# Peptides against a protein of PDB entry 6D0Y: the designs that were tried, part 173

Target 1, 225 residues: chain A of PDB entry 6D0Y
Amino acid sequence: ETEDHLESLICKVGEKSACSLESNLEGLAGVLEADLPNYKSKILRLLCTVARLLPEKLTIYTTLVGLLNARNYNFGGEFVEAMIRQLKESLKANNYNEAVYLVRFLSDLVNCHVIAAPSMVAMFENFVSVTQEEDVPQVRRDWYVYAFLSSLPWVGKELYEKKDAEMDRIFANTESYLKRRQKTHVPMLQVWTADKPHPQEEYLDCLWAQIQKLKKDRWQERHIL

## One batch from the design tools (peptide; made by RFdiffusion4, then SolubleMPNN)

Design b2_p25_8_s2
Fold by OpenDDE base, seed 5:
Structure b2_p25_8_s2 (fold): chain B 225 residues (1-225), chain A 25 residues (1-25)
Amino acid sequence: as target 1 above (225 residues)
Amino acid sequence: SEEARREEEEKEKELEETIKEALAK
């Protein structure tokens, strides 16, 4: 009965309320903290589940985990371990969409002070290092690059502020790989506009260009009208 | 405080190691 109650609270957080989201999250964090001695495993599983199944609430649950982690408990570490295990399982099952989402989730946990910047850098180093493996299909190498690049909108600013040299190295390795990989699109294809020709770029090249622009803009997303 | 800062740094290092171990599994 108590477990069911916790499930309801966790699933419904962030919904319409008379109180602010922050107040609700603080309240829920308090409730969960109080129940950790008795229901840690259950709470851990619940948070992992909702994190995976409710992507629309990504920032809500990363914030919640951040609040829990800030209460002098190693719960954040256990949560991260569980999420990493799930990431590995997703990869083994060829669930690449779930896997990339999990990487983004982990990336946002850096902003919530759950994962340290050096740890995330190490993860991305591991991802990009796959591009150097000859026994791995290009599709998998491409995925790791995609997972890295597509997560930078969430964490790039923080990582460059703290580990700029290491990030530059990762970027250099990524760029090198993108230049040498087999492309499925013809680089010469272009869509012409009245102003400037827009080349038809392969999806990773396009993403790379977007991230380079984001980096140039100091990781501040700008609205383009 | 200085002590609080040191404790936070230690906790961060511990978490970092935990994550590294998780990634290695």
Scores: peptide ipSAE 0.022, ipTM 0.541, DockQ to the pose 0.017; fails the geometry check
Fold by OpenDDE base, seed 3:
Structure b2_p25_8_s2 (fold): chain B 225 residues (1-225), chain A 25 residues (1-25)
Amino acid sequence: as target 1 above (225 residues)
Amino acid sequence: SEEARREEEEKEKELEETIKEALAK
């Protein structure tokens, strides 16, 4: 069965091989391209599934989609549309963990030349605009800010290189929201030292500080082991 | 080519609109 064979190839890519990962991905992209005329729908569904269910292979599958998009632009677009639909469905179902992962996946697709920088900026503008809506719970507003900020390690450099003015506007709106939002539960989260007790910094404030530092470091991520 | 560039720009715009529509409530 050809469909089963394709499933196996897609699921196993990135595993130990005598060839480089890049070579294997290019080879797989070629195989998938050749089968698109007959199995486009199946391949699309498979890629969407593994993208969602195998988060440990995020960069493998974003790269694969990038290579495939370079061969067939229309298919790349259909893939992105499918992922966006899935994001919307996850949000409607209040599956925020899946939703934030999908945003990160889409963010890395910008680096793989699948999603244009303006499109990603538009998405983030939509996210941050929720903070200005009335009759929306703060927890929901906070999540959209979190989804935006937590995705910037994957795409912030690219977006600021191409859309710095628009990104600065989004940052300004984010900062304004963070200053005015309620922090009633902060006193409940405390970090205690032997000498002096300190309130734990609120999670969005902490993330904001980290992203500001990352931005100042020209988006060069510093890892603490 | 100029035509190819225009086509690509239109596709990009369509994708942006799709994203906006998908996230709209």
Scores: peptide ipSAE 0.023, ipTM 0.563, DockQ to the pose 0.015
Fold by OpenDDE base, seed 2:
Structure b2_p25_8_s2 (fold): chain B 225 residues (1-225), chain A 25 residues (1-25)
Amino acid sequence: as target 1 above (225 residues)
Amino acid sequence: SEEARREEEEKEKELEETIKEALAK
């Protein structure tokens, strides 16, 4: 496979095919694995790029990475590291929309056995712990809560199955924060519903209510968040 | 203030490092 061909394959995965998506992903994973010795850097870059730029294919690419990780554990690790680096850069640049998406992506990687559940719990613990810091602007505290809550549709079930006590603690802290926070306009933060970002008043309260219902329904989605 | 900005940046850096550590394989 040539580099250009790999790019095409990666970008087009999930498109209409006579084969199942799973079969196509397995095939692609095999192709990519075989080409890693020659094109690791290129493949890594491509996967990071499409993961970031094609949010509609989130589950496709997380699954692909999961398959690759199963074949090449080191590559999976390098991919996660790259995504974390990107998350850091997004946070530093105050690119909250990209950052929150990356958190969601990482969350779904838990389901794909790329990231361990305890690690994700630790990440969320760190996020929610920001709410306890007084010298951090509320807008950032709000974002961390938003990032946490908005990721739960992807990973909440898995995390509660494995770390229910820890998750309950995080939820309690989140609820406490939501009760005491000042309700103001936060133009930088938006709720993504149906692949569309929407500015909302009291968006965190709305999201909290949605997540509470989702939790009550044992993480069985009955509505689009 | 500049000092406040630096402090905030440092805290963010620390958080990022913590996240990295937590997610690192």
Scores: peptide ipSAE 0.021, ipTM 0.476, DockQ to the pose 0.013; fails the geometry check
Fold by OpenDDE base, seed 4:
Structure b2_p25_8_s2 (fold): chain B 225 residues (1-225), chain A 25 residues (1-25)
Amino acid sequence: as target 1 above (225 residues)
Amino acid sequence: SEEARREEEEKEKELEETIKEALAK
């Protein structure tokens, strides 16, 4: 297949089709696998690009990468490395929106068996460890906590199932930080269950409460973050 | 320098706004 054709296939996956999404993804994974010998670099770049630029298709592309990783483990690894590099670049460029999205994307890759749970735990440990750094502005510390907490809806269940002790430690450290940090009230728009309205609080405290609720609910999503 | 300080403050504000905006969605 031509590079243009591959681009079209990758970009259009998940669109309305007579076949199931899973079937289409399996098919595409097969096509991509077959073309890796000829177009590995291009495919890698394309997947990285669409993963970053099409957030509405996050689950589609994480699933696709998962399927492809199952077929070609090395490619999956290279993809993850590329995404991590992009995350680092985003952070360096102060592109925090992209950065947090990438963390969420990586988080969902755990569900797709592309990233091992221990690796993601290690990443989150690194994030939360920033809260211990005195030379870092609080807003930066807050971001890492935010990135961690806001990613848990995508991966919290998996991480607690496999690394509960480590996750508890991270949670304890997070809680400790949240108690110590300087708080500022921020207006928020949140969707909660009708039976349990949430009062307006500081934004990280709100997020913390939401995550605590998710944890208590065994990571079943009951509200929109 | 004052310029460096202003730049840093701006970055912090941008980050804060980013977080706030994300959480407000």
Scores: peptide ipSAE 0.020, ipTM 0.385, DockQ to the pose 0.013

Design b2_p25_8_s3
Fold by OpenDDE base, seed 1:
Structure b2_p25_8_s3 (fold): chain B 225 residues (1-225), chain A 25 residues (1-25)
Amino acid sequence: as target 1 above (225 residues)
Amino acid sequence: SSELLKKEKEKEKKLEELILEALAK
C-alpha cells in the first residue's frame, strides 16, 4: 500500500459497506500489519491523528488498535506511548477538552486489551491525587475528577472487576473531595417554580450521582450520560 | 506464558512512568 492509500483506508473505515464493521476492521488491521515494516512511523502518526481528531469514531479506532495490538504487541505499545505523550502535551497546553477525550480513548483501550487495568487504575489514582495538592486552583482539581468520572462509563466495569479495592479507595477520595469542595452557584441555571425554586446541583455533583447510580447498576448503562 | 507476562509487566511499568511524567507539574 502507498502512504496515501493507507491514509484513505484509515480515515474512511466505518463508512457504509456490504461487510460488517468488524470484518472491515480485521481486514484493515491485516493491511496495516503488512505495511508496518515499511510505513510504521506513518501508520503510527495516522492512527494518533484520527484517534485525536475524530471523536465520533472513538470505538472504531480503539477496536482497530486492539486488533493491531493483538497482531503486533510492540506497535500497540508504541501507540499507547504516543497517546500518553499527546495527553502530556494537551495538559501542558491547558487543552482540557482534548485531554479529557484522550483519557476516554485510553479508557476504552482497556476494553480492547491494549492497556492493562492496573495501568488505568494508576492513572486515575494520579488524577484523584491532584485533589490533595496544595495551592492549586479548584478548576484544576475539578478537571481531574471530571476526567476520572467521565471516563468510567467506558472502563468502570472492567476496573471494578479487576481492581475493586483500589477503585473503592479512589471513589472514597473522590467523594471526600466533592463534599469539601466549594460548589458553584449560577443563578441563571436555577429553575424557578411558582411554589419554590428547584435545588441547583453543580455539574460535578450531578456527574457523581450518575456514576454512583451506574455503579449501583453494576455498570449496565440504560442511557448515555 | 512467562515471556508474555514479562512483556505485559514491562509495558505496565513503562505506561505508569509515562503517566507520572505527564502529570508532573
Scores: peptide ipSAE 0.245, ipTM 0.811, DockQ to the pose 0.015
Fold by OpenDDE base, seed 5:
Structure b2_p25_8_s3 (fold): chain B 225 residues (1-225), chain A 25 residues (1-25)
Amino acid sequence: as target 1 above (225 residues)
Amino acid sequence: SSELLKKEKEKEKKLEELILEALAK
């Protein structure tokens, strides 16, 4: 395969085909594996790019990476490292919309057996620990809580199956923070919703309630958050 | 296997280090 051909294959995966999506992904994973000796860097860059820029294909590319990781364990690790570096860069650039999406992408990689559950728990522990930092803007604390909660639809089931005690601790810390935070000091994150038959509610409180309901429903999603 | 477990633990450790670095102020 040429570099241009690889780009075409990666970008077009998931489009209409006579074959099933799973069959196409298996085929593509095989092609990419075979070309790693010659085009590893290019393939890595392409996968990072589509993972970051095509959110509508999140599950397609997480699945692809999962299949590729099963074939080449080291490459899967390199991909995760690259994505974490991208997350770091997004945070440094204050690109929090990209950052939260990257966290969701990484979360779904747990389901694809690319990232171990303990590693994701550690990530979320670190996120929620920001709420305990003193002399930092509340907007920072709120964002990390948001990033954690908004990622749970993708990984909450898996994490509670394997690390329920640790997750309960994280939830307790999150609840404690939400009860004591000052809502008036977060104008940039202050979103109100009236979609429910109740008075308008602050977004983080609404999200918390939605996640609690999702947890109660054993992580079976009933609606799009 | 023991070898596979070792590799996985190494990956976990490296990921944790990267996460901490990413969250640094």
Scores: peptide ipSAE 0.240, ipTM 0.809, DockQ to the pose 0.015
Fold by OpenDDE base, seed 4:
Structure b2_p25_8_s3 (fold): chain B 225 residues (1-225), chain A 25 residues (1-25)
Amino acid sequence: as target 1 above (225 residues)
Amino acid sequence: SSELLKKEKEKEKKLEELILEALAK
């Protein structure tokens, strides 16, 4: 495979095909594995790029990386490291949009057996621990909580299955923070449902409620958040 | 295998370290 051809294959995977997506991904993983000796750096860069820039194909590329990781464990690790480095850079640049997406991507990599559940728990522990730091602006603290909560639809089930006690602790800490955090005082907008007024919640509180419901439903999604 | 477990543990530790570094101010 040429570099250009590899780029095309990686970028176009998941598009309309006569074969199943799973089959195509398996095939591509095989091709990429075979080309790693010659094009590892290029493949790594390409995967990092599409992982970052094509959010619509999140599950496609996490699955692909999962397949590659199964074939070449070291490559999977190297990819994760690259993504974490990218997350670091995004955080340093206060690029919240990219950063949160990267967290979600990493979260889904747990489902793809690329990242171990304990590692992701550790990440979220570290995120929530930021809420305990007084020298961090609330907007930053809020973001870490948001990054955690908004990633749970992708990984919450797995984490609770394997690390329920740790997750409960994280949830408790999150809840505690949400209760004590300052909220911008704005006129409340009420939504009327069935003649019952429902006060508009702050976004983070709303997300918390959604995640609590998801947890209550044993992480079986009934709606897309 | 024990070797696989060792590799996984090492990878986990390395990832945790990277995460900590990423969050470091």
Scores: peptide ipSAE 0.243, ipTM 0.809, DockQ to the pose 0.015
Fold by OpenDDE base, seed 2:
Structure b2_p25_8_s3 (fold): chain B 225 residues (1-225), chain A 25 residues (1-25)
Amino acid sequence: as target 1 above (225 residues)
Amino acid sequence: SSELLKKEKEKEKKLEELILEALAK
């Protein structure tokens, strides 16, 4: 496949087709695998790009990466590393909307067997540990808690199945922080943007309650959060 | 296999390092 054709295939996957999505993804994974010897860097960049810029296709691309990872373990690792680097860059650039989405993407990669559950637990432990940092603005603490909680719909089930004790500790720390954090009056109509990483108080509390309910329901979603 | 486990552990370690770097001030 030419580079242009690869781009087209990757960008268009999941669109209307006579074949099942699963079949299309398997087919694409096969094509990409075959072209890795010649176009690994290009394919890697393309996948990172679409993963980052097409949030509506999150599960499509996580699944695709999962299939590729199963075919080529090293490539899957390189992809994850690239995504983590992108997360780093997003955080450095204060692009918190992109950052939180990347965390969600990485979270779903656990379900696709690309990232091990312990690794994701470690990530969330690191996120929640920010709440214990001294001499940092609360906006930073709140964002990492938000990033954690906001990602649990994608990975909470898997993590509690594999690492329930560790997750309980993270939850306890989160709850403790939410109880002791300073609550400021924030307008309900505040729009979440990359420039406003601080969630509104009501939303953060509401999110916590929603996640608690989700946990109680054994991570079976009854509605979209 | 032990080799596979080693590779997985290495990946986990690398990922953790990258995450820590990302979170570092």
Scores: peptide ipSAE 0.239, ipTM 0.808, DockQ to the pose 0.015

Design b2_p25_8_s4
Fold by OpenDDE base, seed 4:
Structure b2_p25_8_s4 (fold): chain B 225 residues (1-225), chain A 25 residues (1-25)
Amino acid sequence: as target 1 above (225 residues)
Amino acid sequence: SSSKLEKEKKEKEEHEKVILEALAK
């Protein structure tokens, strides 16, 4: 296959097909595996690119990477390393939107058996540990908590199934931080439901509440966050 | 196979190392 053909295959996966998505992904994984000897670098670059630039296909590409990782663990590792590098770069560049997306992507890679649950827990421990840093802007602390919480819809179930005690600790630390963090003194809008005023929650508090509900619901998503 | 599982574990450990090292910076 030519490089252009590989690009087309990778970019178009998940589009309308007579076959199941799973079947298509298996097929593509096989094709890519066969071409790794000749096009590993190109395939790696392509996957990194689509992973970053096509968020609507997050689960498609995490699944694809999972399939490739199962076939070639070394390649999976290289991919993870590349994504981690990209995460570092995005953080250094203060591109927090890309960074949080990459965290979500990495989180879903746990479900695809590319990243081990303990590794993700460790990453989240590191994230939440930022809340304990002194002499840093609150926005930094808030972002890491946000990155953690906002990724849980993709990985919370898996992490609690395998590392419940550690996750509970992270949650406790998160809750503690949220209780003690400084909130901006801005007039809040109130919404009224059933003649009861409900104050508008700050974004992080709102997210926390949603995640708490998700956890309570045993990580069964009833709504998309 | 046991060898495959061992390899998988090793690779995952390497991933963990990379993640931890990356986040430490």
Scores: peptide ipSAE 0.054, ipTM 0.676, DockQ to the pose 0.017
Fold by OpenDDE base, seed 1:
Structure b2_p25_8_s4 (fold): chain B 225 residues (1-225), chain A 25 residues (1-25)
Amino acid sequence: as target 1 above (225 residues)
Amino acid sequence: SSSKLEKEKKEKEEHEKVILEALAK
């Protein structure tokens, strides 16, 4: 395979085909594995790029990486390292939208057996521990809680199946923080009804409620959060 | 197989180390 051909294959995966997506991904993983000796760096860069820039294909590329990791776990490790570096870079650049997406991507890699559940739990423990930092803006603390909570639709089931006690601790710490944090109350953020106006629930409190419901429903997602 | 299990264990340990080291920075 040429480098240009590899780019085309990686970018176009998931498009309409007579074969199943799973079959196509397995085939592509085989092609990529065969070309690793000659094009490892290129393949790594391509996968990192599409993982970052094509959020609509998140599960496609996490699955692909999972399949490739099963064939070559060293490459899988290098990919994870690259994604972690990208996450750090996005945080340094204050690109929090990219950062949260990368956290979600990494979360789904747990389902693909690329990242171990305990590692993800440790990551989330680190995130929630930011709420205990002193002399930092609330927005920083809120973001890490948001990153954690917003990733749970992708990985919450797996983490609770394997690390229920640790997850319960993280949830307790999160709940405690949410209770003590300052809530944003703005008159314009009210829902006006024929009867009487009521304040709109703050975004993080709303997300928390959604995640609590998801947890109660045993992580069976009924609606896209 | 034992070989498969060993590979999976090694993989998990390696990735776990990477994540933890990344978080430490």
Scores: peptide ipSAE 0.043, ipTM 0.673, DockQ to the pose 0.017
Fold by OpenDDE base, seed 5:
Structure b2_p25_8_s4 (fold): chain B 225 residues (1-225), chain A 25 residues (1-25)
Amino acid sequence: as target 1 above (225 residues)
Amino acid sequence: SSSKLEKEKKEKEEHEKVILEALAK
């Protein structure tokens, strides 16, 4: 495979085909694995790029990475590290929309056996622990709660199956924070900017209610989040 | 201005701390 061909293959995976998506992903994983000795850096960059820029294909690329990780564990690790670096860069740049998406992406990697469930639980514990920080703006607290809750549709089932006690604690802490936080009127569906990295007040409460419903429904999605 | 920049720097560092402390493969 040529370098240019790899880009095309990675970008177009999941498009309409005579074969199943799973078959296409398996095939692509095989191609990419074979080319890692020559094009590892390029493949890594491409995967990070499409993971970031094509949110509609989130589950496609997490699955692909899962398949690659199963074939080459070291590459999977390098990919996760790269995504973490990207998340850090997004936060540094105050690109909170990208940041929350990356958290969702990383969350779904748990389902693909790329990231261990305990690691994700620890991350969410850290997120919710921000609500306990002193002398920080509420916007910071709200964002981390949002990032946590917003990611649960992708990983909540898995985390509760493996770490139910820890998750219950996180939920209790989240609920406590939501009850005690100061609410200000912010219009629903307001576009986030660098100056406003937090969800609308009503949105956060709404999201909490949706997640509670999702949890009650045993993480079977029956409604649009 | 300097105080604002310092505050922003601190916030960015705190973001990194939260992420780095917990997320690993």
Scores: peptide ipSAE 0.042, ipTM 0.652, DockQ to the pose 0.014
Fold by OpenDDE base, seed 2:
Structure b2_p25_8_s4 (fold): chain B 225 residues (1-225), chain A 25 residues (1-25)
Amino acid sequence: as target 1 above (225 residues)
Amino acid sequence: SSSKLEKEKKEKEEHEKVILEALAK
């Protein structure tokens, strides 16, 4: 296949088809595998690009990468390395929105058997350990906690199934930090009732509450967000 | 200022360290 054709196939996967998504992904994985000898670099770049730029298709592309990884382990590794490099670059560029998305993407790769659960746990341990750093801005600490918590909808179930004790430790550390951190009171988030202005819960506190509920619900999302 | 640039550089390096250490395991 031509490079242009590969781009089209990769970009269009998950669109409405007469076939199941799973069958389409398996088919595409087969096509891509067959073309790796000739177009590995191109395919790698394309997958990295769509993974980064099409967040609405996160699970589609993580699944695709999972299928490819099963067929070609080395390619899967190269893809992960590329995504990690991109994560580093996004952090260097202070593109924290991209960075957190990449963390979510990597998190979902655990479900696709591309990244081992212990490795992801270790990453999250490192993230939460930032909360213990001295002489750093709170925004740095907050971001790593946010990156961790915001990724749990994609990987929390798997991590607790395999590393419950370690996850509990991370949660405990997170909770401790959230209790100690200074909360930014944004006046605009205050629901002013005439008699009792209750400040709106800070975004990290809200996220924490959501994750706690998700955990309680055994990581089953009742609301398809 | 040189101090601002140094601070930004340090922050970038610290981010890299966290990610590198996470992947080494």
Scores: peptide ipSAE 0.049, ipTM 0.647, DockQ to the pose 0.013; fails the geometry check

